# Peptides against a protein of PDB entry 5H65, part 1

Scores and structures below are computed, not measured.

Target 1, 294 residues: chain A of PDB entry 5H65
Amino acid sequence: QYLERTPLCAILKQKAPQQYRIRAKLRSYKPRRLFQSVKLHCPKCHLLQEVPHEGDLDIIFQDGATKTPDVKLQNTSLYDSKIWTTKNQKGRKVAVHFVKNNGILPLSNECLLLIEGGTLSEICKLSNKFNSVIPVRSGHEDLELLDLSAPFLIQGTIHHYGCKQCSSLRSIQNLNSLVDKTSWIPSSVAEALGIVPLQYVFVMTFTLDDGTGVLEAYLMDSDKFFQIPASEVLMDDDLQKSVDMIMDMFCPPGIKIDAYPWLECFIKSYNVTNGTDNQICYQIFDTTVAEDVI
Structure headers, positions and changes below count from the first letter of each chain, unless a header shows other numbers.
Peptide ipSAE was made for these designs. It is ipSAE averaged over its two directions, with the distance scale d0 held at 1.0 Angstrom where the peptide's residues are scored. Compare it between designs on one protein only; published cut-offs may not apply.
A fold fails the geometry check if it doesn't show the stated peptide or something in it is severely misdrawn.

## One batch from the design tools (peptide; made by RFdiffusion4, then SolubleMPNN)

Design b1_p21_2_s2
Fold by OpenDDE base, seed 4:
Structure b1_p21_2_s2 (fold): chain B 294 residues (1-294), chain A 21 residues (1-21)
Amino acid sequence: as target 1 above (294 residues)
Amino acid sequence: SAELQERQALVAESARLDDEP
């Protein structure tokens, strides 16, 4: 849709909700640290969550490792199983289940691993050699997802998380419903297991100034604004550097705002009620960062 | 199967998993 540019001073006087196209300088933004700006967002309940830290995951997997794999759940029509007993780790047992496609074991790059008792390090290593990894535990009658506080699917360097509130977990055998057991599309896996997948999002507050007024706008974006997926940025140093460079470009340190580049973006206003107080807030939408070099 | 053994070996190697003797 086409919108004419509107000065911030005019926008600040108008009622919500409305959509605007603006040209402004990024005076400042928060949070300043990239890792603080990446969150998990539920598309259903809209809850924002922190991305679990490595330490958090370590605890979860350590706890999982205290559970003994149930030998009765090994080697089903869905998967072939192997158990390792680790040395010098209090006899930790690690069960790996190789999911089959129509009874046939796929190639490593097509194979999904179900892991019981694995550490984060082990799981991450395996995710680089196999298509995907799901941390699981032995349930009463079937393997089950270990914990939604941990990734339900690790594919390469991407950790896929599910919403605890909105998910109704189903047992691992529900993966049988997937016709294609080689590509392991995260959304398909989630659906089969009753998981509402969370979305990685950049969450920032921009202070925008066009010389006529100052406006704070909220940014919640997955991959459009920076043209960098929020799902990958935390695991890729180069992507992190790219985001930092972009932000430094629009808000260069040690330089006065007069020399800042112009940012063109779309913002929408909306009403927010906080107790008895009503306020108008602004959110950036449908925007890819670009400098106005005119 | 040979294929399964190969995959298991890959797991063991990648994750450095060893069976207790």
Scores: peptide ipSAE 0.556, ipTM 0.921, DockQ to the pose 0.012
Fold by OpenDDE base, seed 3:
Structure b1_p21_2_s2 (fold): chain B 294 residues (1-294), chain A 21 residues (1-21)
Amino acid sequence: as target 1 above (294 residues)
Amino acid sequence: SAELQERQALVAESARLDDEP
């Protein structure tokens, strides 16, 4: 993938698609706020979605809590079940299903919980003590995923989401297809349940200037550019700080662009057609900048 | 089983759930 460095002025004159290696200064970028730059991307339909806010999740789980767990679906070969009735919440019932591995209950750090009627707070607390939590509801014949608007899998502080458009949900018993019911790899869980997992991505627009020209380049990256997973950054203050530091390094506030460091990256051009309008756009790819910060 | 009871206790403690079957 060796490419010679091409000045922006030359790139701007060329037809797409092409790949380039460039050296430019980051004049500006959007959005400025990190939380606004983190999106969910579907690898199949390529739809970008907003990461749900806690408030959104609260509503979903509150709604789920209005449903009564079906007693007929408790205690299967796949899981052992327990139901709690809350005293202070008008008798809200919370059902927790402990997924077994070949009939054996795993250790807490290996155990997947299926939860009905749990609040976000409760689920989050449980995800810190157990391997994983899946919010579920009682279906007609089996437990089912609660809602793809909510995480299908919560591991620690990481919320895994699925694409509503591309997913064809299967019932919880399909987890039986997993030979290993202790590791709970998100992709494996997703596959078993017919979920197309969404990918956390940084989405930014960079205005690049090398002195010969200026162009806007689109960044959609999950973990390469910053060497920080987009999936973790929203829940980790240190990671957020790191990203901010990186961006401040390349685009320092309060100083002139002449003093900005040079950014070396790869960009690809591509055509975008909207009706009669044809536009050439640029996207950053295969670029890591984190090494320049440390 | 004892193991299940332990896990249930952990759930109850962690999520502050009242143990009302």
Scores: peptide ipSAE 0.549, ipTM 0.921, DockQ to the pose 0.013
Fold by OpenDDE base, seed 2:
Structure b1_p21_2_s2 (fold): chain B 294 residues (1-294), chain A 21 residues (1-21)
Amino acid sequence: as target 1 above (294 residues)
Amino acid sequence: SAELQERQALVAESARLDDEP
């Protein structure tokens, strides 16, 4: 789709909804801190949620560890189980279930672990040695996902979250519906367990100025704008530096806007009603800026 | 099985899990 460039002054006078191609300078942006701009977005209910902090997860897993694994749920056709009693004052029990593929235990790099009573640290360590880890708890008749406030799936350094509002959780045995129990595709796991996966997104507000006018445009993007996945940036220092570099390039500190580079992007306008007030808002879409950095 | 024991050992090592005597 081709759009001719439209000056901001003209855009500001037009009704919504419309799509525009613009060329403007990034006068400013918020939030300034990268970690504040990464959020979780539900594709169904469209709620934005904060990415849980380590401290939040610690609490969840600590609470989970207060529950004793049900011995009746050990060793099913789906998984082989082992329980460890840790050397601590209360003797915390950790149950690990190794999910099998058609009755065969996969290699570590293909193996999904279900864990009861594990700490965040333990789970993270395991996720680096095995394909993936799901924190679970003993339900009445089956293992169940521990808590949607925590990741439902951890693969390496990536935490996959589900929407509490839209998900209808199913028990762990529903993983049997997966034909391939070696790759553990997050979307497939989510589907099997009745989870609506949340999407990591960059959420930022850009103040754009082309010399004819100024408008604010929102950015909600997962991996296109920076060509960096929002899902990975929080766990990768190099990716963080890259994003910071890009933002510094377009909005360099200590330099006047006249010297800023031009940003070409697409924006769409839309109507927002807040009480009796009608407002036109703008959102950046289908825009990649990373190519201009190199 | 030997394979299961190997995986269990890997878990124990990675997560530093030990059975209480």
Scores: peptide ipSAE 0.549, ipTM 0.921, DockQ to the pose 0.013
Fold by OpenDDE base, seed 5:
Structure b1_p21_2_s2 (fold): chain B 294 residues (1-294), chain A 21 residues (1-21)
Amino acid sequence: as target 1 above (294 residues)
Amino acid sequence: SAELQERQALVAESARLDDEP
């Protein structure tokens, strides 16, 4: 869409909602730490959640490991099973179920693993050798997803999470509804298991200054703004470095704002009711930052 | 099957899993 460039001083005087194209300098931003800016967003209920820390996941998987795999649930038409007894003082049982495609065991790079009693470390190692891993537990009559507080699907270094509020979990045998059991598309897996997938998003607040005025703009974006997926950034040092470089470019430390590059972006205003007070807020949208800034 | 044994071996190797005697 075509919008004329509007100075911030003019925008600050106008009623919401409206859309604007602006050119401003990034005076400051929050949060300063990249890992704090990555959140999980539900597209259905719109809740924002923190990405679980590895420590949180360790607790979940440790708890899962206290439960013994049910022998009666091993080796179904859907999967072949193997159980290992670890060489530790408690003899932890680890069950791995290899999901079959129409009764045929697929290649490792096409194979989905269901795992009971595995540690985060073990699961992560397996996700690098197999197509996907789902942490599960033995239910009453079938395997079930372990916990929505942990990833429901791990592919390589990507952890897929589901919304606790919006999901209505179904047992693992519902994976039978998938015609193709080799590609393991996250959305398809989620649908089969009754999961509403959460979306990784960058959440930041920008303080923008064009010399005529100053306003704060909210950024919630999955992959457009930085041209870097929020879903991958936490597990990739190079991507983290790239985001840091972009932010340092627009807001360089130790340099005065008069020397900052100009940021061109779109913002939309909207009304927020806080008690009896009506406030106008701003959000960045449909914006991609370019390497060559003016 | 040979395929299953191969996959199991890969799991054991990758995740450093071993059965107790």
Scores: peptide ipSAE 0.546, ipTM 0.920, DockQ to the pose 0.012

## One batch from the design tools (peptide; made by RFdiffusion4, then SolubleMPNN)

Design b2_p20_8_s1
Fold by OpenDDE base, seed 2:
Structure b2_p20_8_s1 (fold): chain B 294 residues (1-294), chain A 20 residues (1-20)
Amino acid sequence: as target 1 above (294 residues)
Amino acid sequence: SEEDRLKQLEELALSTLTLE
């Protein structure tokens, strides 16, 4: 869909909602730290959440480790189980359940691992040796997801989170409904377990200036703007550097805005009511800047 | 056999747990 370029001064005078194509300079942006810009977004309730920190996860898994695996829940048609006692002072119990595919244990690269009592470090290491890992706990009649405050699925270096508000958790045996028990697609796992997956998104506020006016535009994007997945950036130093480079290119430190490159993007206006105050806000959409940088 | 595969998976898991 083609849109004529509109100067910011004209946009600022128009009612919402409308869509615009603009050409402007990125005067400034916030937050300045990349890690602060990565959030979790629910596609259903649209709440934004912080990505849990390592310390937060440590606490969750430490608490989980205080629970004893239920022996009655070991070795079902869905999984084979092994329990170990660690050689620490308290003798932490760790239960690992290897999920079977139609009654057959798969190779490690296709195997989903359910774990009780594991530490964050152990779980992360396991996720690099197996297809994926789900932290679980012993419920009354079945294994259950440990906590939606922690990842419901760790696959490689990716932590998949679910929305507490929108999810209606089902027990682990519901994984039986999956036709494909080899690839363990996160969305499929989530669906089976009644989880609404959260999406990693970049959340930023851009101050745009085209010389005719100044406008603040909101950016919420998962993988299009930078052509870098928000889901991967926190765990990849190279991707982090790439994002930083892009932002430094458009908003270079130590030089005047007159020397900044032009940014072409699409923005949409929308009305926001805050109490008695009505204001028009702007959001960037359908914009890729990485291709212009390369 | 499944038993053999289970042993392999267990060993792999254990190797991770024992490293910490």
Scores: peptide ipSAE 0.542, ipTM 0.932, DockQ to the pose 0.643
Fold by OpenDDE base, seed 4:
Structure b2_p20_8_s1 (fold): chain B 294 residues (1-294), chain A 20 residues (1-20)
Amino acid sequence: as target 1 above (294 residues)
Amino acid sequence: SEEDRLKQLEELALSTLTLE
């Protein structure tokens, strides 16, 4: 819908909730570091979570590697299995299960791997050679997802995470329900396994100043604001540079705010209860960064 | 053959794994 521009001074005087179109300068923003601004968001419970660091994942996969693959769970109608034993890694056993499509092994670029005992490095490398990888463990009756603290699906360079709170995990054989066992759409995989997928989001607080007033606005966006997917930015140096360049453009270091470009965006106000106090907060929405040329 | 495909996939996977 069409909205006329409203000065910040006017907005600050109005009750919530309302929607506004504004033109303002980005005086400052937080967090300053990009890696700190990328979070995981659950669309169901709305909890924000940190993206696990490599060190966190290493621990999870190390723990997983201490478990022995169950021979009884190998070579089902869903997958063909191969087990290897490491020589100099305390006899670590690695099981790889190649998921079949209607009983037929696909090409590598269409093949989903289920892996037991793999390291993060191995899994990431595998995801570059195969369609996708799911870290799993041997359960009582079937293979199961290893840990929701780790990605449930790695496809290319994208790590897909699930919500621990909202997910009700099902065994790996539920992948049989998927009609398409070639593209391995993350949402479909998640659904089959009872996972509520988390969404990568940029989370930032912008301090906006249009000369009439100053307003803090919250940004939670997946791919619209920067036109860069939050899901890919952490794994792509070029994308990181792009985001940094955008932020530097709107908030250039070492330059006075008078020389800052104008930012046009949409914000919505909403009420927040903090104990006995009621506050009005603002959130950026439906906005792609652009300089106001006028 | 399916056996050949499996072998190829296994070899590809093995080439990635750190076994030593």
Scores: peptide ipSAE 0.546, ipTM 0.936, DockQ to the pose 0.910
Fold by OpenDDE base, seed 3:
Structure b2_p20_8_s1 (fold): chain B 294 residues (1-294), chain A 20 residues (1-20)
Amino acid sequence: as target 1 above (294 residues)
Amino acid sequence: SEEDRLKQLEELALSTLTLE
């Protein structure tokens, strides 16, 4: 596991794949905006997806609210149901299903809500008062996940997404397979529902310069590099500020590179083939920089 | 009771919803 430090000039001459430990300055990085660097990654098909915007979610939930909850699907062994009508002129129907644990309703902090017809705002508010919320719709024989374009699970302020390509959705009754219906671990919920959960990742390109050479290194990391979860950063101003501070420290604006701090990191080279074109790319791995900022 | 628990949960949910 131990690697000797290798200058970039030497690395640039070597074939891939190889692993290196380097010491370099962060000349520049992209994207510059944090929200642009946070993406969703599928661990199975490895596609990168954009995190849906609030506006996109609003549309999805608005569309979902146009559907009428099926009365026949209420009050099963898995959940107790309540249906309300909004006070507005449209008379939107909202169905909330309180998931039971072995036939017993849990406390709110342990309770999973299944919701039909809820708005994003309502769902988010509910997720702050209950353990978690799953947006659902009435299927033919059972409740089903509303839309994988929206979160399959909202827990606190975290929106959990699933891969449309890799998921084979199962009906909500499959939650019965969960022995523990109190903690509602996202991965367990996903497994029960046939969802391949997407992982929040920071995706950035670093231009590294150690004085001997310059190379671009790709960063795809969920929580190690900044020691900040990508899953939480978009919803937390303090975390965003922390990331910004880290990046400003290594790549301070208005300062010449000579004054930049040195960045210690591991990079791996790999081959990328596109048609007849072959190139060597580099990726940062197993690197934490947060300790240098704190 | 289970009924009481349900009512509590419903009230909590309703507090976040503009529902009748």
Scores: peptide ipSAE 0.545, ipTM 0.939, DockQ to the pose 0.702
Fold by OpenDDE base, seed 5:
Structure b2_p20_8_s1 (fold): chain B 294 residues (1-294), chain A 20 residues (1-20)
Amino acid sequence: as target 1 above (294 residues)
Amino acid sequence: SEEDRLKQLEELALSTLTLE
């Protein structure tokens, strides 16, 4: 896609929708905190929502731990089960179900765990020793996903979430429909369980200034802009540092804007109606900053 | 055997769980 560079002053005078190539300095951006810029986006209904905090998940899993695993649901053709009882005052019951592949237990690195009554800490640790973990609860006739407010799948350090609005949950036995029960592809798991997976995205507002004009541009990007997946950044200190370095490079604190580097990017304009007011907004698209530094 | 595999998986899981 070829676009001529257009100064911001010219863009600000034009009607939407249009696409532009620009060269501007990043005067400022928001939110300033990286963790606040990471959101969950539904590709179907397009709702944006916050990534649940640790405290939110703790509550969900604590509540789940108050429910006793149903002994009738243990040891099916799909999984083998083990139940432990904690030695604390409450006697928490923890049920772990090891999913089988065609009736055969796989190695730990290929094994999906279904867990009832586990804490967040336990579940996270398990996800580092096994292929994947799904928090579940005992339903009426089958195991079911615990809660879409929590991850439906934890694979390594990646927490996969589903859309409450768009998902129509199915019971765990629907995992039988998966031909491959070793790799546990998140999208396949989601499909089997009737889940519409959410996408991690960076959401930021950039104030861009090229000396001729100033405009705000919206950024919603999963992995292109920083060349860093939004799905991994919250759980990886090195990736966080990388993003911070990039932002500090373009918008260094304590330095005058005249010394800022130039950012080349693509923006598209679009109309937004708020009551009787019509305004033009801008969104960054198809831009990778690592290759667009001038 | 599958029984042995199950025991191994159980032990691995148990090593993670908090039983106190």
Scores: peptide ipSAE 0.544, ipTM 0.936, DockQ to the pose 0.826

Design b2_p20_8_s2
Fold by OpenDDE base, seed 4:
Structure b2_p20_8_s2 (fold): chain B 294 residues (1-294), chain A 20 residues (1-20)
Amino acid sequence: as target 1 above (294 residues)
Amino acid sequence: SEEERLKELEKLAESTLTLE
């Protein structure tokens, strides 16, 4: 898989698809804001989606809180339930279901919570005290996932989302199929519930310049490029700072491009059809900037 | 006991909820 280094001027003259190893400077990149570069990607339909903002989630959970938990769905073989009624807040009812492991309640750090009527704040706090949290609602015959527009699983500080298009939701009792009800692996939970999990990805466009030519390369990467998971960056200030530092290193503000460091990376060309027009695009792949700085 | 465990979990959950 070794590739010879190719100057951009040569690459720009060649047909796609091809793979290249390049050495270039990062003249510029977009979007400039980190939060704008983090997207959700479906591995099946390949649709890119925005990560829901806090305000979006607030609305979803507020709406969910207007629903009344069905008392008939409490205390099954899968979970034990507790319901609280708020004194105010229009009498909001909160139902928490503690998922059991083979009929036994686990310790909090191993316990999955199913929650009805919870706020975003409550859910996030719960996810720090328990293993994981799933926002749910009372369905006709069983608890069901609340809304795929919201996380289907909150584990620690990570919000796991599912694809609305590709998912075929199953009721919560399907969690019974999980052999391990202690670690609550997101992919396993998703599979049990018929969810196609979305992937957090960094999505950026790099303008690369090696002195012989300039091309734009597309970056879609989850954790390799920065060696920072896109799934964690939005919830961690230190990780955000790290990404910013990396980008500032390659593209320092107020400094002439002549002083920019060289970036070694792999790019692949591919054809894109837009109506009657065919164009060649480029994508960065298999590249870690921390290891490729010259 | 199972009952005691449940009470502990409930207490922990309740401490997180905004019930006022």
Scores: peptide ipSAE 0.691, ipTM 0.972, DockQ to the pose 0.888
Fold by OpenDDE base, seed 1:
Structure b2_p20_8_s2 (fold): chain B 294 residues (1-294), chain A 20 residues (1-20)
Amino acid sequence: as target 1 above (294 residues)
Amino acid sequence: SEEERLKELEKLAESTLTLE
């Protein structure tokens, strides 16, 4: 779709909703910290929530480790189990369940682990040696997902989260519904367990200035704007540096705005009503930033 | 064998655990 460039001064006078193509300088943006810009978004209820910090996860898994694995739930048709007891650590018990594919144990790189009593560090290490890991707990009749405040699936360095509001959790045996128990596609796992998976998104507010006017535009994007997945950026230093470099390029610190590069993007206006207050807001859409901008 | 596979997987898992 082609749109003519519209100056911000003109846009600011127009009613919503409308779509525009603009050319402006990024005067400022918020939040300034990348970690704060990455959120989890529910595609169903549209709630935005913070990505849990390592400390938050530590607490959850520590709490989980205080629970004793139920020996009655070990070694089902779905998985083979082993329990370890720590020598110290208040006798922490760790149960690992190796999920089978049609009764056959797969290779480690295809194997899903269900873990009870594991620490965050252990789980992360396991996820690098096995296909994926699900933190679980012993329920009444079956293993259950530990806590949606923690990842429901750790695959490599990716932590997959689910929406507490929209999910209706099902027991672990529902993984039997998966035909292929080797690839462990996150969406498939989520579906089997009744989880609405959250999406990693970049959430930022840009203050744009084209010399005719100033406009704040909202950005919510998963992987298009930076051409970097929000789901991977927090776990990859190189990707973080790339995002930082991009932002520094468009909004260099300590330099006058006159020297800033021009940003071309699409924005859409929309109405927001709060009681008697009517406000027009703007959102960036269908925009990919160029690597070399003048 | 299946048993051998299990032992291998268990060994691999154990290597990541802090059991002390």
Scores: peptide ipSAE 0.690, ipTM 0.972, DockQ to the pose 0.874
Fold by OpenDDE base, seed 5:
Structure b2_p20_8_s2 (fold): chain B 294 residues (1-294), chain A 20 residues (1-20)
Amino acid sequence: as target 1 above (294 residues)
Amino acid sequence: SEEERLKELEKLAESTLTLE
């Protein structure tokens, strides 16, 4: 749809909800640290949550390593198993289950690993040598996902998380329902295991100024705004640098705002009730900054 | 063979693990 450019001073006087096309300068933004701007969003319950820190994951996997793999769950029609015992480390046992495709073991690049007792470091390294890794534990009658506080699937450098609120976990044998056991599409894996996958999103607040007025606009975007996936940015230094460069371009330190470039974007207004107070908020939508620099 | 494939996969996995 076509929208004419509207000055911020006019927007600030109008009722919500409405959509606007604006041209403004980015006076400031929050949070300043890129890591803090990346969140996990549930598409169903819409909860926002922090991406777990490696320290958090270490604790989860350390706890998982205190449980011994159940021998009776080894070597099923779905997977072949191998167990290793560490010489030290309090005799930590690591079980790796190699998922088969119709009873046949695939090549490493097509193979999904189920792992019990692995460390974060081991799991991450395994994900670079195999197609994917799922941290699991021995359940009563089957292997089960270890913990939704940790990734349910690690594929390459991408950690896939599930929503604790919306997911109804099923045992690992439900992977049998997948027709394609080679590509291991995250959404398919999630569906088979009863997981509602979370989405990585950039969450930021922009203070916009066009010389006529100032307003704060909320940004929640997965990959459109920066043309960089939020799911990959935390694990890729080059992508991080790119985002930093973009933000520095629009909001350069050490110079006056009059020298800032103009940002053209779309914002929508909406009403928010906070107790007895009603306020109008703004959100950026359908905007790609790389194409909207004027 | 299937057995040979398994051995290859196990070897690859083992090379990643910290077993000491």
Scores: peptide ipSAE 0.689, ipTM 0.971, DockQ to the pose 0.877
Fold by OpenDDE base, seed 3:
Structure b2_p20_8_s2 (fold): chain B 294 residues (1-294), chain A 20 residues (1-20)
Amino acid sequence: as target 1 above (294 residues)
Amino acid sequence: SEEERLKELEKLAESTLTLE
């Protein structure tokens, strides 16, 4: 596990794959805007996806609201249901299903809501008053997840997404398989519903320079590098500021690189083949910048 | 009671909905 520090000039001459410990300055990085750096990553198919914007979600939920909740699917052993009809809004019907734990309704802070016809705003507000919210629709025989293009679970301020490619959705009654119907662990919910959860990741390209050479290193990290969860950063201004501060610290604007602090990190090289082109690429791994002393 | 609990939850949910 221990690696001696290797200068970039030496690394650039070596074949891949290899692992290195380096000490370099962050000459530049891309993308510059944090919100552009946060992606969704599938651990199975490894597809990177954009985090849906509020506007995207609004459309999905608006479309969902055009559907009528099936009265036959209300009030099962799993949940108790209530339906509201809006006075206006073209008579939008909102169905909320309160998931029970062994036939007993839990307290709000332990209660999972299944919602049909809700807006993004409503769902987000509900997620702050209840444990979690799952947007659903009426299927043929059971409630089903509304759309994997939208969060399958909203818990607090965190939107949990699933991979469309790798998921094999199961009906909502499969939540019965969960022994604990109070905590509503996202991974457990995902498993019950046949969802492969996507991971929030920071995706950035660092240009590293140690004075002997320059190389680009790819960063794909969920919560280790900044010691800030990518899953939370988009919804937390303080966390965003923290990331910005960290990046500004290592790559201060308007300052010459000679004055930049040194970044110690681990990088691994790997081969990428595209047709006739063979390229060696580098990825940062097992690195926490918070441990660096300036 | 269970019914009372449901009413409480419904009330809480309703408070977040835009029903107009």
Scores: peptide ipSAE 0.691, ipTM 0.972, DockQ to the pose 0.864

